# Designs tried in a protein design run: peptides against a protein of PDB entry 5VVV. Part 186

Target 1, 276 residues: chain A of PDB entry 5VVV
Amino acid sequence: FLCGVVEGFYGRPWVMEQRKELFRRLQKWELNTYLYAPKDDYKHRMFWREMYSVEEAEQLMTLISAAREYEIEFIYAISPGLDITFSNPKEVSTLKRKLDQVSQFGCRSFALLFDDIDHNMCAADKEVFSSFAHAQVSITNEIYQYLGEPETFLFCPTEYCGTFCYPNVSQSPYLRTVGEKLLPGIEVLWTGPKVVSKEIPVESIEEVSKIIKRAPVIWDNIHANDYDQKRLFLGPYKGRSTELIPRLKGVLTNPNCEFEANYVAIHTLATWYKSN
Target 2, 276 residues: chain A of PDB entry 5VVV as posed
Amino acid sequence: FLCGVVEGFYGRPWVMEQRKELFRRLQKWELNTYLYAPKDDYKHRMFWREMYSVEEAEQLMTLISAAREYEIEFIYAISPGLDITFSNPKEVSTLKRKLDQVSQFGCRSFALLFDNIDHNMCAADKEVFSSFAHAQVSITNEIYQYLGEPETFLFCPTEYCGTFCYPNVSQSPYLRTVGEKLLPGIEVLWTGPKVVSKEIPVESIEEVSKIIKRAPVIWDNIHANDYDQKRLFLGPYKGRSTELIPRLKGVLTNPNCEFEANYVAIHTLATWYKSN

## One batch from the design tools (peptide; made by RFdiffusion4, then SolubleMPNN)

Design b2_p25_6_s3 (from b2_p25_6, 12 letters changed)
Fold by OpenDDE base, seed 5:
Structure b2_p25_6_s3 (fold): chain B 276 residues (1-276), chain A 25 residues (1-25)
Amino acid sequence: as target 1 above (276 residues)
Amino acid sequence: MEKEKTAKKALEALNKKYEELEKLR
C-alpha cells in the first residue's frame, strides 16, 4: 500500500530542504511514499525533453538519497503529454534517455502522467493509433518494459476522475482501453468522483476498479489549493471511509502549496491509514 | 517557437482545470 504525498500542484515547487523535512515527517508518521510531480518544474512537464544539468543532477541525487535514508519510496514522474508525438520513435527515445538519466540518480520508481492535456492526437498519431488511450498505453508499456519492469510504475490517465470520463466512468472507451491494454504491473492514479473530491464513496472505487481492471492509487486533492491561493485547507483528512484501504493500491495526498500548512493534512492521513 | 507553443498549451490546460474546479465548488 502506497501512502504519503504527491508534490503535484501548480505554482512554486517546494525547495530541497522542504522535501527533506517532508521525508522526516513521513517516516515519523509511518508513511512510505513521495511522488515527485511538480507541474511548474520545467524539466518535469514544459521542457520534459531537456536533460538535467550537472547542478540539477546533484540536487536530485541528494534528494533521492535522502528519501532512501528515511525509507521513503521516491517516485519520479514525467508529464510529456503537452507536446509529445507518440508515433515518433525519436520522441520515445528522448523519453527513454531522460528516464535513464533519472535512473542513474538512483531512482527505481517512475510515473508517466497524462493529466491536464487535450484528448486530441496530432495527424501523425491518428495514422498509427486507434485512440488517444491506445497511444498513451503503447508508450507507457514500452517505457515500463524498457526500464526492466520496476516494482512501482504509475500511470495518470487523462480521464483521472469521474467528471472527466466520457460518457461516464463505467462506459468510458478511454478507461476501457487503459484497463484492457495497460500492463498489469502498472498502477493507475485516480482523484475520485471529481478533481477535488469532497467524498470518495466505496462504490465509486468499485466502479473505476472494474473498468481499469485493478485497484487505483488515489491522487487526493482534498487539501490542494493551487487553484485558489487565497484559501488554505487546514482541516483533517475526511470523507474517505477506512473501507477504501483494502480496495486501493495507495493514497497520495496533493496538499497545499504552502509547505508549512500541511501538518494536519498529512498527520490525519497517517491516522486514517493506521485505523484499518 | 516550440517552447512558446508548449507554454501556450500548458496555460490552456491550467485554465481549463481551474474553470472545472470553480464550477464544481
Scores: peptide ipSAE 0.179, ipTM 0.813, DockQ to the pose 0.115
Fold by OpenDDE base, seed 4:
Structure b2_p25_6_s3 (fold): chain B 276 residues (1-276), chain A 25 residues (1-25)
Amino acid sequence: as target 1 above (276 residues)
Amino acid sequence: MEKEKTAKKALEALNKKYEELEKLR
């Protein structure tokens, strides 16, 4: 069971010292996972093709080493979906080289994120892939296999919540393709019925699990505030029955952008996780 | 030019997410 934090918000990423402090807190609270997915990290999303500089590499190596020191699984995410051409072998090779570089930093767990992108494929991809889901699954499977089938590999679908599913969760051709074609060792990220789910009913997890043919990892936006910079979500982790725990592969909270605002959010997630 | 196009796409994607979040309130 993956339990911890995803740094998955838009806005100023946390500094390395904050991330190290996070790992210490996670260990102390018996949480086990950190997903590195800061949207405004240029080399994570906008410039995903660009290799890390020597200085950036040293920082990431230090960060990954710190995660290991605190027994926190460091998952490196990349979000190539803004402008990748899935059918272009050079793009696939570029993605492989980027993940190879991160693997050299000592990272062993990875994620491919296709959240917050348009469903439209370019003309070249339309000639090769039957759908956007087929394109995403193809590259995800290829990368997963290329990396030697790491123990933890995550996929974030473009339809990552109930409200983004067309026509709905149980009938989504996109999620059906993901469920049927994504290799079984790849985990699927899900935010619940909504992007920010006030509640995540058990029935909603059973519904999505059926179509994706696996228990999801919750990317939990309950405390996310990147969409409303005037709000801080300081309340407890709530609206999730502990009955979800045996039905999930994990829960990763995507909390407030303000690092120091997240004490209650993360601590109460830990309490929730231990209450099962 | 390419960096500007990517930045524009990123902003458009973000705005679309926020618009969907506003409709859900």
Scores: peptide ipSAE 0.180, ipTM 0.812, DockQ to the pose 0.122
Fold by OpenDDE base, seed 1:
Structure b2_p25_6_s3 (fold): chain B 276 residues (1-276), chain A 25 residues (1-25)
Amino acid sequence: as target 1 above (276 residues)
Amino acid sequence: MEKEKTAKKALEALNKKYEELEKLR
């Protein structure tokens, strides 16, 4: 069971010292996972093709080493979906080289994120793939196999919540393709019925699990404030029954952008996880 | 209110995406 934090918000990313302090807190609270997915980190999303500089490589190596020191699984995410051509072998090779570089930093766990992108494929991809889901699954499976089938590999779908499913969760052709064609060792990220789910009912997890043919990992936006920087979400982790735990592969909270605001959010997630 | 928060987050993510796509263009 993956339990911890995703740094998955829009806005100024956390500094390396904040991330190291997070690992200390996660270990202290018996949480086990950090997902590196900062939307405004240029080499994560906008410039995903760009290799890390020597200085950036040293910082990431130090961060990954610190996660290992605190027994925290470091998952490196990349979000190529803004402008990747899925059918272009050069684009696939560029993605492979980027993940090879991160593997050399000592990273062993990875994520491919296709959240917050358009459902439209370019003309070249439409000639090769029958749908956007087929294109995403094809590259995800190829990368997963290329990396030697790592123990932890995550996929974030474009339809990552109930409100983004067309026509709905149980009838989504996109999620059906993901469920049928995504390799079984790849985990699927999900935010619940909404982008920010006040509640995540057990029945809603059973519904999505049926179509994706696996238990999801919750990307939990309950404490996310990147959409309203005038608000801090300081309340406890709530609106999730402990009956969800045996029906999930994990829970990763995407908390407030302000690092120091997240004590209650992360501590109460840990209490919830231990209550089962 | 809750529909507005989800719609606002999706719209802000979309708007940021569009602003970022405009900067790449």
Scores: peptide ipSAE 0.039, ipTM 0.707, DockQ to the pose 0.116
Fold by OpenDDE base, seed 2:
Structure b2_p25_6_s3 (fold): chain B 276 residues (1-276), chain A 25 residues (1-25)
Amino acid sequence: as target 1 above (276 residues)
Amino acid sequence: MEKEKTAKKALEALNKKYEELEKLR
């Protein structure tokens, strides 16, 4: 069971010292996972093709080593979906080289994120792939196999919550394609009924699990505030029955952008997890 | 309130996506 934090918000990323402090807190609270997915980290999303510099490499190696020291699984995410051409072998090769570099930093767990992107494929991709889901699954499977089928590999769908599913969760052709064609060793991220879900009912997890053919990892936006910088979400982790735990592969909270605001959010997630 | 939060985050994610897509174009 993956339980911890995703740094998945828009806005200023956490600094390396904050991330190290996070790992210490996660260990102390018996949480086990950090997903590196900062939207405004240039080489994560907008400039995903760019290799890390020597200085950036040293920082990431140090960060990954710190995660290991605290027994925290460091999952490196990349979000190529803004401008990748899925059918272009050069783009696939560029993505492989980027993940090879991160593997050299000692990273063993990875994620491909296709959240917050357009559903439209370019003309070249439309000639090769029958749908956007087919293109995403193809590259995800290829990268997963290329990396030697790592123990933890995550996929974030474009339809990552109930409100983004067309026509709905159980009838989504996109999620059906993901469920049918994504390799079984790849985990699927899910946010619940909404982008920010007050409640995640058991029935809603059973519904999505059926179509994706696996238990999801929750990307939980309950404490996310990147959409409203004037608000801090300081309340407890709530609106999730502990009956979800045996029906999930994990829960990763995407918390407030302000690092120090997250004590209650993360601590109460840990309490929730240990209450099962 | 919560419907507004979800809609706002979806809109902001979409808007940031659109702003970023416009900058890449």
Scores: peptide ipSAE 0.049, ipTM 0.690, DockQ to the pose 0.123

Design b2_p25_6_s4 (from b2_p25_6, 11 letters changed)
Fold by OpenDDE base, seed 2:
Parts: sequence; structure tokens; C-alpha cells
Structure b2_p25_6_s4 (fold): chain B 276 residues (1-276), chain A 25 residues (1-25)
Amino acid sequence: as target 1 above (276 residues)
Amino acid sequence: SEKEETAKKALEAINKRLEELKKKE
């Protein structure tokens, strides 16, 4: 069971010292996972093709080593979906080289994120792939196999919550393709009924699990505030029954952008997890 | 509800962010 934090918000990423302090807190609270997915980290999303510099490499190696010291699984995410051409072998090779570099930093767990992108494929991709889901699954499976089928590999769908599913969760052709064609060793991220879900009912997890043919990892935006930086979400982790735990592969909270605001959010997630 | 309105604002903010990103590309 993956339980911890995803740094998945828009806005200023956390600094390396904040991330190290996070790992210490996660260990202390018996949480086990950090997903590196900062939307405004240039080499994560907008400039995903760019290799890390020597200085950036040293920082990431130090960060990954710190995660290991605190027994926290460091998952490196990349979000190539803004402008990748899935059918272009050069793009696939560029993605492979980027993940090879991160593997050299000692990273062993990875994620491909296709959240918050347009559903429209380019003309070249439309000639090769039957749908956007087919394109995403193809590259995800190829990368997963290329990396030697790592123990932890995550996929974030474009339809990552109930409100993004067309026509709905149970009838989505996109999610059906993901469920049928994504390799079984790849985990699927899910956010619940909405982008910010007040509640995640057990029935909603059973519904999505059926179509994706696996238990999801929750990307939980309950404490996310990147959409309103004037508002802090300081309340406890709530609206998730502990009956979800045996039906999930994990829960990763995407919390407030302000690092120090997250004590209650993360601590109460840990209490929730231990209550099962 | 207040939480539904928050979820709607979150979606709108994400969509706006995407539009801003597309303009920089």
C-alpha cells in the first residue's frame, strides 16, 4: 500500500530542504511514499525533453538518497503530454533517455502523467493510434518494459476523476482502453468523483476499479490550494472511509503549496491509514 | 455545496492554467 504525499500542485515547487524534511516527517508518521510531480518544475512538464544539468543531477541524487535514508519510496514522475508526439520514435527515445538519467540518480520508481492535457492527438498520431488512450497506453507500456518493469510504475489518466469521464466512469471508452491494454503491473492514479472530492465513496472506487481492472492509487486533492493561494486547507483528512484501504493500492495526498501548512493534512492521513 | 464550488473553481483554475501554458508554447 502506497501512502504519502504527491508534490503535484501548480505554483512554486518545494525546495530540496523542504522535501528532505517531508521525508523525515513521513518516516516518523509511518508513511512510505513521495511522488515527485511539481507542475511548475520546467524539466518535469513544460521542458520534459531537457536533461538535468550537473548541478540539478547532484541535487536530485542527494534528494533520492535522502528518501532512501528515511525509507521513503521516491517516485519520479514526468508529464510529457502537453506536446509529445506519441508516434514519433525520437520523442519516445528522448523520454527513455530522460528516465535513464533519473535511473542513474538511484531512482527505481517512476510515473507517467497524462493529467491536465488536451484530448486531441496530432495528425501523425491519428494515423497510428485508434484513440488517445491507445497512444498513451502504448508509450506507457513501452517505457515500463524499457525500464525493466520496475516494482512501482504509475500511470495518471487524462480522465483521472469522475467529472472528466465521458460519458461516465463505467462507460468511458478511454478508461476501458486503459483497463484492457495497460500492462497489469502498472498502477493507475485516480482522484475520485471530482478534481477536489469532498467524499470518495466505496461504490465509486468499485466502479472505477472494474473498468481499469485494478485497484487505483488515489491522488487526493482534498488539501490542494494551488487554485486559490489565499486559502489554506488546514482541516483533517476526511470523507474517506477506512473501508477504502483494502480496495486501494494507495493514497497520495496533494496538499497545500505552503509546505508548513501541511502538518495536519499529512498527520491525519497517517492516522487514517493506521486505523485499518 | 461549498466543496462543490471549490471543486468547480479548481477545475476552472486548472483549465485557465492550461490555456496559459499553451500560449507560452
Scores: peptide ipSAE 0.037, ipTM 0.597, DockQ to the pose 0.076
Fold by OpenDDE base, seed 1:
Formats: sequence, structure tokens, C-alpha cells
Structure b2_p25_6_s4 (fold): chain B 276 residues (1-276), chain A 25 residues (1-25)
Amino acid sequence: as target 1 above (276 residues)
Amino acid sequence: SEKEETAKKALEAINKRLEELKKKE
């Protein structure tokens, strides 16, 4: 069971010292996972093709080593979906080289994120792939196999919540393709019925699990504040029954952008997890 | 919901900004 934090918000990323402090807190609270997915990190999303500099490589190696020291699984995410051409072998090779570099830093766990992108494929991809889901699954499976089938590999769908599913969760052709064609060792991220789910009913997890043919990992936006920087979400982790735990592969909270505001958010997630 | 609509608008604004930045490259 993956339990911890995803740094997955829009806005200023956390500094390396904040991330190391997070690992110390996660260990202290008996949480086990950190997902590196900062939307405004240029080499994560906008410039996903760019290799890390020598200085950035040293920082990431130090960060990954710190995660290992605190027994925290470090998952490196990349978000190529803004402008990748899925049918172009050069683009696939560029993505492979980027993940090879991160693997050399000592990273063993990875994520491919296709959240918050246009559903329309380019003309070249339409000639090769029958749908956007087929294009995403193809590259995800290829990367997963290329990396030697790592123990933890995550996929974030473009339809990552109930309200983004067309026509709905149980009838989505996109999620059906993901469920049928995504390799079984790849985990699927999900935010619940909404982007920011006030509640995640057990029935909603059973519904999505049926179509994706696996238990999801919850990307939990309950404490996310990137959409309203005038608000801090300081309340406890709530609106999730402990009956979800046996029906999930994990829970990763995407908390407030302000690092110091997240004590209650992360601590109460840990309390919830231990109550099972 | 109001929060979902705000999140969607924020996303659209960010994506628009990103597309504008890419056009300057």
C-alpha cells in the first residue's frame, strides 16, 4: 500500500530542503511514499525533453539518496502530454533517455502523467492510433518494459476523475482502453468523483476499479490550494472511509503549496491509514 | 462544484500561459 505525499500542485515547487524535511516527517509518521510531480518544474512538464544539468543532477541524486535514508519510496513523475507526438520514435527515444538519466540518479520508481492535457491527438498520431487512450497506453507500456518493469510504475489518465469521464466512469471508452490494454503491473492514479473530491464513496472506487481492472492509487486533492491561493486547507483528512484501504493500491495526498501548512493534512492521513 | 469550476479555470489559464510561452520559443 503506497501512502504519503504527491508534490503535484501548480505554483512554486518545494525546495530540496523542504523535500528532505518531508521525508523525515513521512518516516516519523510511518508513511512510505513521495511522488515527485511539481507542475511548474520546467523539466517535469513544459521542457520534459531537456536533460538535467550537472547541478540539477547532483541535487536530484542527493534528494533520492535522502529518500532512501528515510525509507521513503521516491517516485519520479514526468508529464510529456502537452506536446509529445506519440507516433514519433524520436519522441519516445527522448523520453527513454530522460528516464535513463533519472534511473542513473538511483531512482527505481516512475510515473507517466497525462493529466490536464487536450484530448485531441495531432494528425500524425491519428494515422497510427485508433484513440488517445491507445496512444497513451502504447507509450506507457513501452516505457514500463524499457525500464525493466519496475516494481512501482504509475499512470495518470487524462480522465483521472468521475467528472472528466465521457459519458461516465463505467461507460468511458478511454478508461475501458486503459483497463484492457495497460499492462497489469502499472498502477492507475485517480482523484475520486471530482478533481477535488469532498468525499470518495466506496461505491465510486468499486465502479472505477471494475473498468480499469485494478485497484487505483488515490491522488488526493482534499488539501490542494493551487486553484485558490487565498485559502489554506488546514482541516483533517476526512470524507474517506477506512473501508477504502483494502480497495486501493495507495493514497498520495497533494497538499497545500505552502509546505509548512501541511502538518495536519499529512499527520491525519497517517492516522487514517493506521486505523485500519 | 464551485471548487471544480475554479480548478478548471485555473488549469485553462495555466495551459493558455504554457501555450503562449511555447510560441515564443
Scores: peptide ipSAE 0.033, ipTM 0.628, DockQ to the pose 0.087
Fold by OpenDDE base, seed 3:
Structure b2_p25_6_s4 (fold): chain B 276 residues (1-276), chain A 25 residues (1-25)
Amino acid sequence: as target 1 above (276 residues)
Amino acid sequence: SEKEETAKKALEAINKRLEELKKKE
């Protein structure tokens, strides 16, 4: 069971010292996972093709080593979906090379994120793939196999919540393709019925699990505030029954952008997880 | 409902953020 934090917000990424402090807190609270997915990190999303510099490599190696020291699984995410051509072998090779570099930093767990992108494929991809889901699954499976089938590999669908599913969760051709064709060792991220789910009913998890043919990992935006900079939610982790735990592969909270504001978010998640 | 309004605001904010990102490219 993956339980911890995703740094998945829009806005200023956390600094390396904040991330190390996060690992100390995660260990102290018996949580086990950190997903590196900062939307405004240039080489994560907008410039995903760019290799890390020597200085950036040293920072990432130090961060990954620190995660290991605190027994925290460091998952490196990349979000190529803004401008990748899925059918172009040069794009696939560029993605492989980027993840190879991160593997050399000691990273063993990875994620491919296709959240918050346009559903329209380019003309070249339309000639090769029957749908956007087929293109995404193809590259995800290829990368997963290329990396030697790492123990933890995550996929974030473009339809990552109930409100983004067309026509709905149970009838989505996109999620059906993901469920049927994504390799079984790849986990699927999900935010619940909404992007920011006030509640995640058990029935909603049963519905999505059926179509994706696996238990999801919850990307939980309950404490996220990047969508409203005036929002500071310091409430407890609530609206999630502990009956979700046996029906999930994990829960990763995407918390407030303000690092210091996340004590309640992370601590109450830890309490919830231990109450099972 | 407050839940629908919050989800709508979240979606609008994400979309606005995406538009802002596309303008920097």
Scores: peptide ipSAE 0.033, ipTM 0.561, DockQ to the pose 0.068
Fold by OpenDDE base, seed 5:
Formats: C-alpha cells, sequence, structure tokens
Structure b2_p25_6_s4 (fold): chain B 276 residues (1-276), chain A 25 residues (1-25)
C-alpha cells in the first residue's frame, strides 16, 4: 500500500530542504511514499525533453538519497502530454533518455502523467493510434518495459476523476482502453468522483476499479489549494471510509502549496491509514 | 517558438482546471 504525499500542485515548488523535512515527517508518521510531480518544474512538464544540468542533477541525486535514508519511496513523475507526438520514435527516445538520466540519480520508481491536457491527438498520431488512450497506453507500456518493469510505475489518466469521464466512469471508452491495454504491473492514479472530492464513496472505487481492471492509487486533492491561494485547507483527512484501504493500491495526498500548512493534513492521513 | 506554444498550452490547461473547479464548488 502506497501512502504519503504527491507534490502535484500548480505554483511555486517546494525547496529541497522542505522535501527533506517532508521525508523525515513521513517516516515519523509511518508513511512510505513521495511522488515528485511539481507542475511548475519546467523539466517535469513544459520542457520535459530537456535533460537536467549538472547542478540540477546533484540536487535531485541528493534528494533521492535523502528519501532512501528515511525509507521513503521516491517516485519521479514526468508530464510529456502537452506537446509529445506519441507516434514519433524520436520523442519516445527523448523520453527514454530523460528517464535514464533520472535512473542514474538512483531513482527506481516512475510515473507518466497525462492529467490536464487536451484530448485531441495531432494528425500524425491519428494515423497510428485508434484513440488518445491507445497512444498513451502504447508509450506507457513501452517505457515501463524499457525501464525493466520497475516495482512501482504509475500512470495518471486524462480522465482522472468521475467528472472528466465521458459519458461516465463505467461507460468511458478511454478508461476501458486503459483497463484492457495498460500492462497489469502499472498502477492507475485517480482523484475520486471529482478533481477535489469532498467524499470518496466505496461504490465509486468499485466502479472505477472494474473498468481499469485494478485497484487505483488515490491522488487526493482534499487539501489542495492551488486553485484558490486565499484559502488554506487545515481540516483533517475526512470523507474517506477506512473500508477504502483494502480496495486501493494507495493514497497520496496533494496538499496545500504552503508547506507548513500541511501538518494536520498529513498527520490525519497517517492516522486514517493506521486505523485499518 | 515551440517553447512559447508549449507555455501557452500549459496556461490554457491550468485555466481549464481552475474553471472546472470553480463551477463544481
Amino acid sequence: as target 1 above (276 residues)
Amino acid sequence: SEKEETAKKALEAINKRLEELKKKE
């Protein structure tokens, strides 16, 4: 069971010292996972093709080493979906080289994120792939196999919540393709019925699990505030029955952008997890 | 430039997410 934090918000990323402090807190609270997915890291999303500089490489290597010191699984995410051509072998090779570089930093766990992108394929991809889901699954499977089928590999779908599914969760052709074609060893991220789910009913997890043919990892936006920086979500982790735990592969909270505001959010997630 | 087009797409994606959040709250 993956339990911890995803740094997955828009806005200023956390500094390396905040991330190291997070790992210390995660270990102390018996949590085990950190997903590196800061939307405004240029080399994560906007400039995903660009290799890390020597200085950036040293910082990431130090961060990954710190995660290992605190027994926290460091998952490196990349979000190529803004402008990747899935059918172009050069683009696939560029993605492979980027993940090879991160592997050299000591990273062993990875994620491909296709959240918050347009559903339209380019003309070249339409000639090769039957749908956007087929294109995403093809590259995800190829990268997963290229990396030697790592123990932890995550996929974030474009339809990552109930309200983004067309026509709905159980009838989504996109999620059906993901369920049928994504390799079984790849985990699927999900935010519940909504982007920010006040409640995640057990029945809603059973519904999505059926179509994706696996238990999801919850990307939980309950404490996310990147959409309204005037609000801080300081309340406890709630609206999730402990009966979800045996039906999930994990829970990763995407909390407030303000690092110091997250004590209650992360601590109450840990209490919830240990209460099963 | 290609970088400017990617930056524009990134901003449009953020705005879309923000609009969807505002409509559902």
Scores: peptide ipSAE 0.237, ipTM 0.825, DockQ to the pose 0.136

Design b2_p25_7_s1 (from b2_p25_7, 11 letters changed)
Fold by OpenDDE base, seed 3:
Structure b2_p25_7_s1 (fold): chain B 276 residues (1-276), chain A 25 residues (1-25)
Amino acid sequence: as target 1 above (276 residues)
Amino acid sequence: SDNDIAIEFLKKRQKEELEKLEKLR
């Protein structure tokens, strides 16, 4: 069971010292996972093709080593979906080289994210793939296999919540394709019925699990505030029955952008997880 | 709702990112 934090917000990423402090807190609270997915890291999303510099590499190596020191699984995410051509072998090779570099930093867990992108394929991809889901699954499976089928590999669908599913969760052709064709060793990220889900009913998890043919990992936006920087979400982790725990592969909270605001959010997640 | 605000924010950010990428090509 993956339980911890995803740094998945828009806005100023946390500094390395904050991330190290996070790992100390995660260990202390018996949480086990950190997903590196800061939207405003240019080499994560907008400039995903660009290799890390020597200085950036040193920072990431130090961060990954710190995660290991605190027994936190460091998952490196990349979000190529803004402008990747899925059918172009050069694009696939570029993605492979980027993840090879991160592997050299000592990273062993990875994620491919296709959240917050257009559902439209370019003309070249339409000639090769039957749908956007087919294109995403194809590259995800290829990368997963290329990396030697790492123990932890995550996929974030474009339809990552109930409100983004067309026509709905159970009838989504996109999620059906993901469920049928995504390799079984790849985990699927999900935010619940909504982007910001006040409640995640057990029945909603059963519904999505059926179509994706696996238990999801919750990307939980309950404490996310990137969408409204004038607000801080300081309340407890709530609206999730502990009955969800046996029905999930994990829960990663995407909390407030302000690192100092997240004590209650993360601590109460830990209490929730240990209460099962 | 917070969900509606979030969706509007995400759409805005995506648009801004795409526009920036187009200008760099």
Scores: peptide ipSAE 0.727, ipTM 0.961, DockQ to the pose 0.903
Fold by OpenDDE base, seed 2:
Structure b2_p25_7_s1 (fold): chain B 276 residues (1-276), chain A 25 residues (1-25)
Amino acid sequence: as target 1 above (276 residues)
Amino acid sequence: SDNDIAIEFLKKRQKEELEKLEKLR
């Protein structure tokens, strides 16, 4: 069971010292996972093709080593979906080289994220793939196999919550394709009925699990505040029954942008997880 | 709702990112 934090918000990413402090807290609270997915890290999303510099590499190596020291699984995410051409072998090779570099930093867990992108494929991709889901699954499976089928590999669908599913969760052709074609060793991220889900009912998890043919990992935006920086979400982790725990592969909270505001959010997630 | 605000924000950010990428090409 993956339980911890995803740094998945828009805005200024956390500094290395904050991330190290996070690992210390996660260990103390018996949480086990950090997903590196800061939207405004250019080499994660907008400039995903760009390799890390020597200085950036040293920082990431140090960060990954720190995660290991605190027994936190470091998952490196990349979000190529803004402008990748799925059918272009050069794009696939560029993605492979980027992940090879990160693997050399000592990273062993990875994620491909296709959240917050257009559903439209370019003309070249339409000639090769029957749907957007087929394109995403194809590259994800290929990368997963290329990396030697790492123990933890995550996929974030474009339809990552109920409100983004067309026509709905249980009838989504996109999610059906993901469920049927995504290799079984790849985990699927899910945010619940909404982008910001006040509640995640057990029935909603059963519904999505059926179509994706696996228990999801929750990307939980309950404490996310990037969408409204005038607000801080300081309340406890709530609206998730502990009955979800045996029906999930994990829960990763995407909390407030302000690192210092997340004590209650993360601590109460830990309490929730240990209450099962 | 917070969900509606979030969706609007995400759409705005995506648009800004795409516009920035187009200017750099």
Scores: peptide ipSAE 0.713, ipTM 0.962, DockQ to the pose 0.896
Fold by OpenDDE base, seed 4:
Structure b2_p25_7_s1 (fold): chain B 276 residues (1-276), chain A 25 residues (1-25)
Amino acid sequence: as target 1 above (276 residues)
Amino acid sequence: SDNDIAIEFLKKRQKEELEKLEKLR
């Protein structure tokens, strides 16, 4: 069970010292996972093709080493979906090289994220792939296999919540393709019925699990505030029955952008997790 | 709702990112 934090928000990424402090807290609270997915890391998303500089590499190596020190699984995410041409072998090779670099930093767990992108393919991709889901699954499977089938590999679908599913969760051709064709060793991220799910009913997890043919990892936006940085979400982790735990592969909270605001969010997640 | 605000925000950010990428091409 993956339980911890995803740094998945838009806005100023946490500094390395904050991330190290996070790892210490995660360990102390018996959480085990950190997903590196800061939207405003340009080399994560907007400029995903760009290799890390020597300085950035040193920082990431240090961060990954710190995660290991605290027995926190460091998952490196990349979000190539803004402008990748899935059918272009050069794009695939570029993605491979980027992940090779991160592997050299000592990272062993990875995620491919296709959140917050258009559901449309370019003309070249439409000639090769039957759908956007087919394109995403193809590259994800290829990368997963290329990396030697790491123990933890995550996929974030473009339809990552109920409200983004067309026509709905159970009938989504996109999620059906993901479920059918995504290799079984790849985990699927899900935010619940909504982007910001105040509640995640058990039935909603059963529904999505059926179509994706696996238990999802919750990317939980309950405490996310990137969409309204004038607000801080300081309340406890709530609206999730502990009955979800046996039905999930994990829960990663995407909390407030302000690192200092997240004590309650993360601590109460830990309490929730340990209460099962 | 917070969800609606979030969706609007995400769409805005995506648009801004795409526009930035287009300007760099």
Scores: peptide ipSAE 0.730, ipTM 0.962, DockQ to the pose 0.894
Fold by OpenDDE base, seed 1:
Structure b2_p25_7_s1 (fold): chain B 276 residues (1-276), chain A 25 residues (1-25)
Amino acid sequence: as target 1 above (276 residues)
Amino acid sequence: SDNDIAIEFLKKRQKEELEKLEKLR
């Protein structure tokens, strides 16, 4: 069971010292996972093709080593979906080289994210793939196999919540393709019925699990504030029955952008997890 | 709702990112 934090917000990423402090807290609270997915890290999303510099490499190696020291699984995410051409072998090779570099830093767990992008493929991809889901699954499976089928590999669908499913969760051709064609060792991220789900009913998890043919990992936006930085979400982790735990592969909270505001959010997640 | 605000924000950010990428090509 993956339980911890995803740094998945828009806005200023956390500094390395904040991330190290997070690992100390996660260990203390008996949580086990950190997902690196900061939207405004250029080499994560907008400029995903760019290799890390020597200085950036040293920082990432130090961060990954710190996660290991505190027994936290470090998952490196990349979001190529803004402008990747799925059918272009050069794009696939570029993605492989980027993940090879991160593997050299000591990273062993990875994620491919296709959140917050258009459903439309370019003309070249339409000639090769039957649908957007087929294109995404194809590259994800290829990368997963190329990396030697790592123990933890995550996929974030473009339809990552109930609201984004067309026509709905149970009838989505996109999610059906993901469920049928995504290799079984790859986990699927999900935010619940909504982007910001006040509640995640058990029935909603049963519904999505059926179509994707696996238990999801929750990307939980309950304490996210990137969409309204005039607000801080300081309340407890709530609206999630503990009956969800045996029906999930994990829960990763995407909390407030302000690192210092997240004590209650993360601590109460830990209490919730231990109550099962 | 917070969900509606979030969706609007995400759409705005995506648009801004695409516009920036287009200017660099």
Scores: peptide ipSAE 0.728, ipTM 0.962, DockQ to the pose 0.869

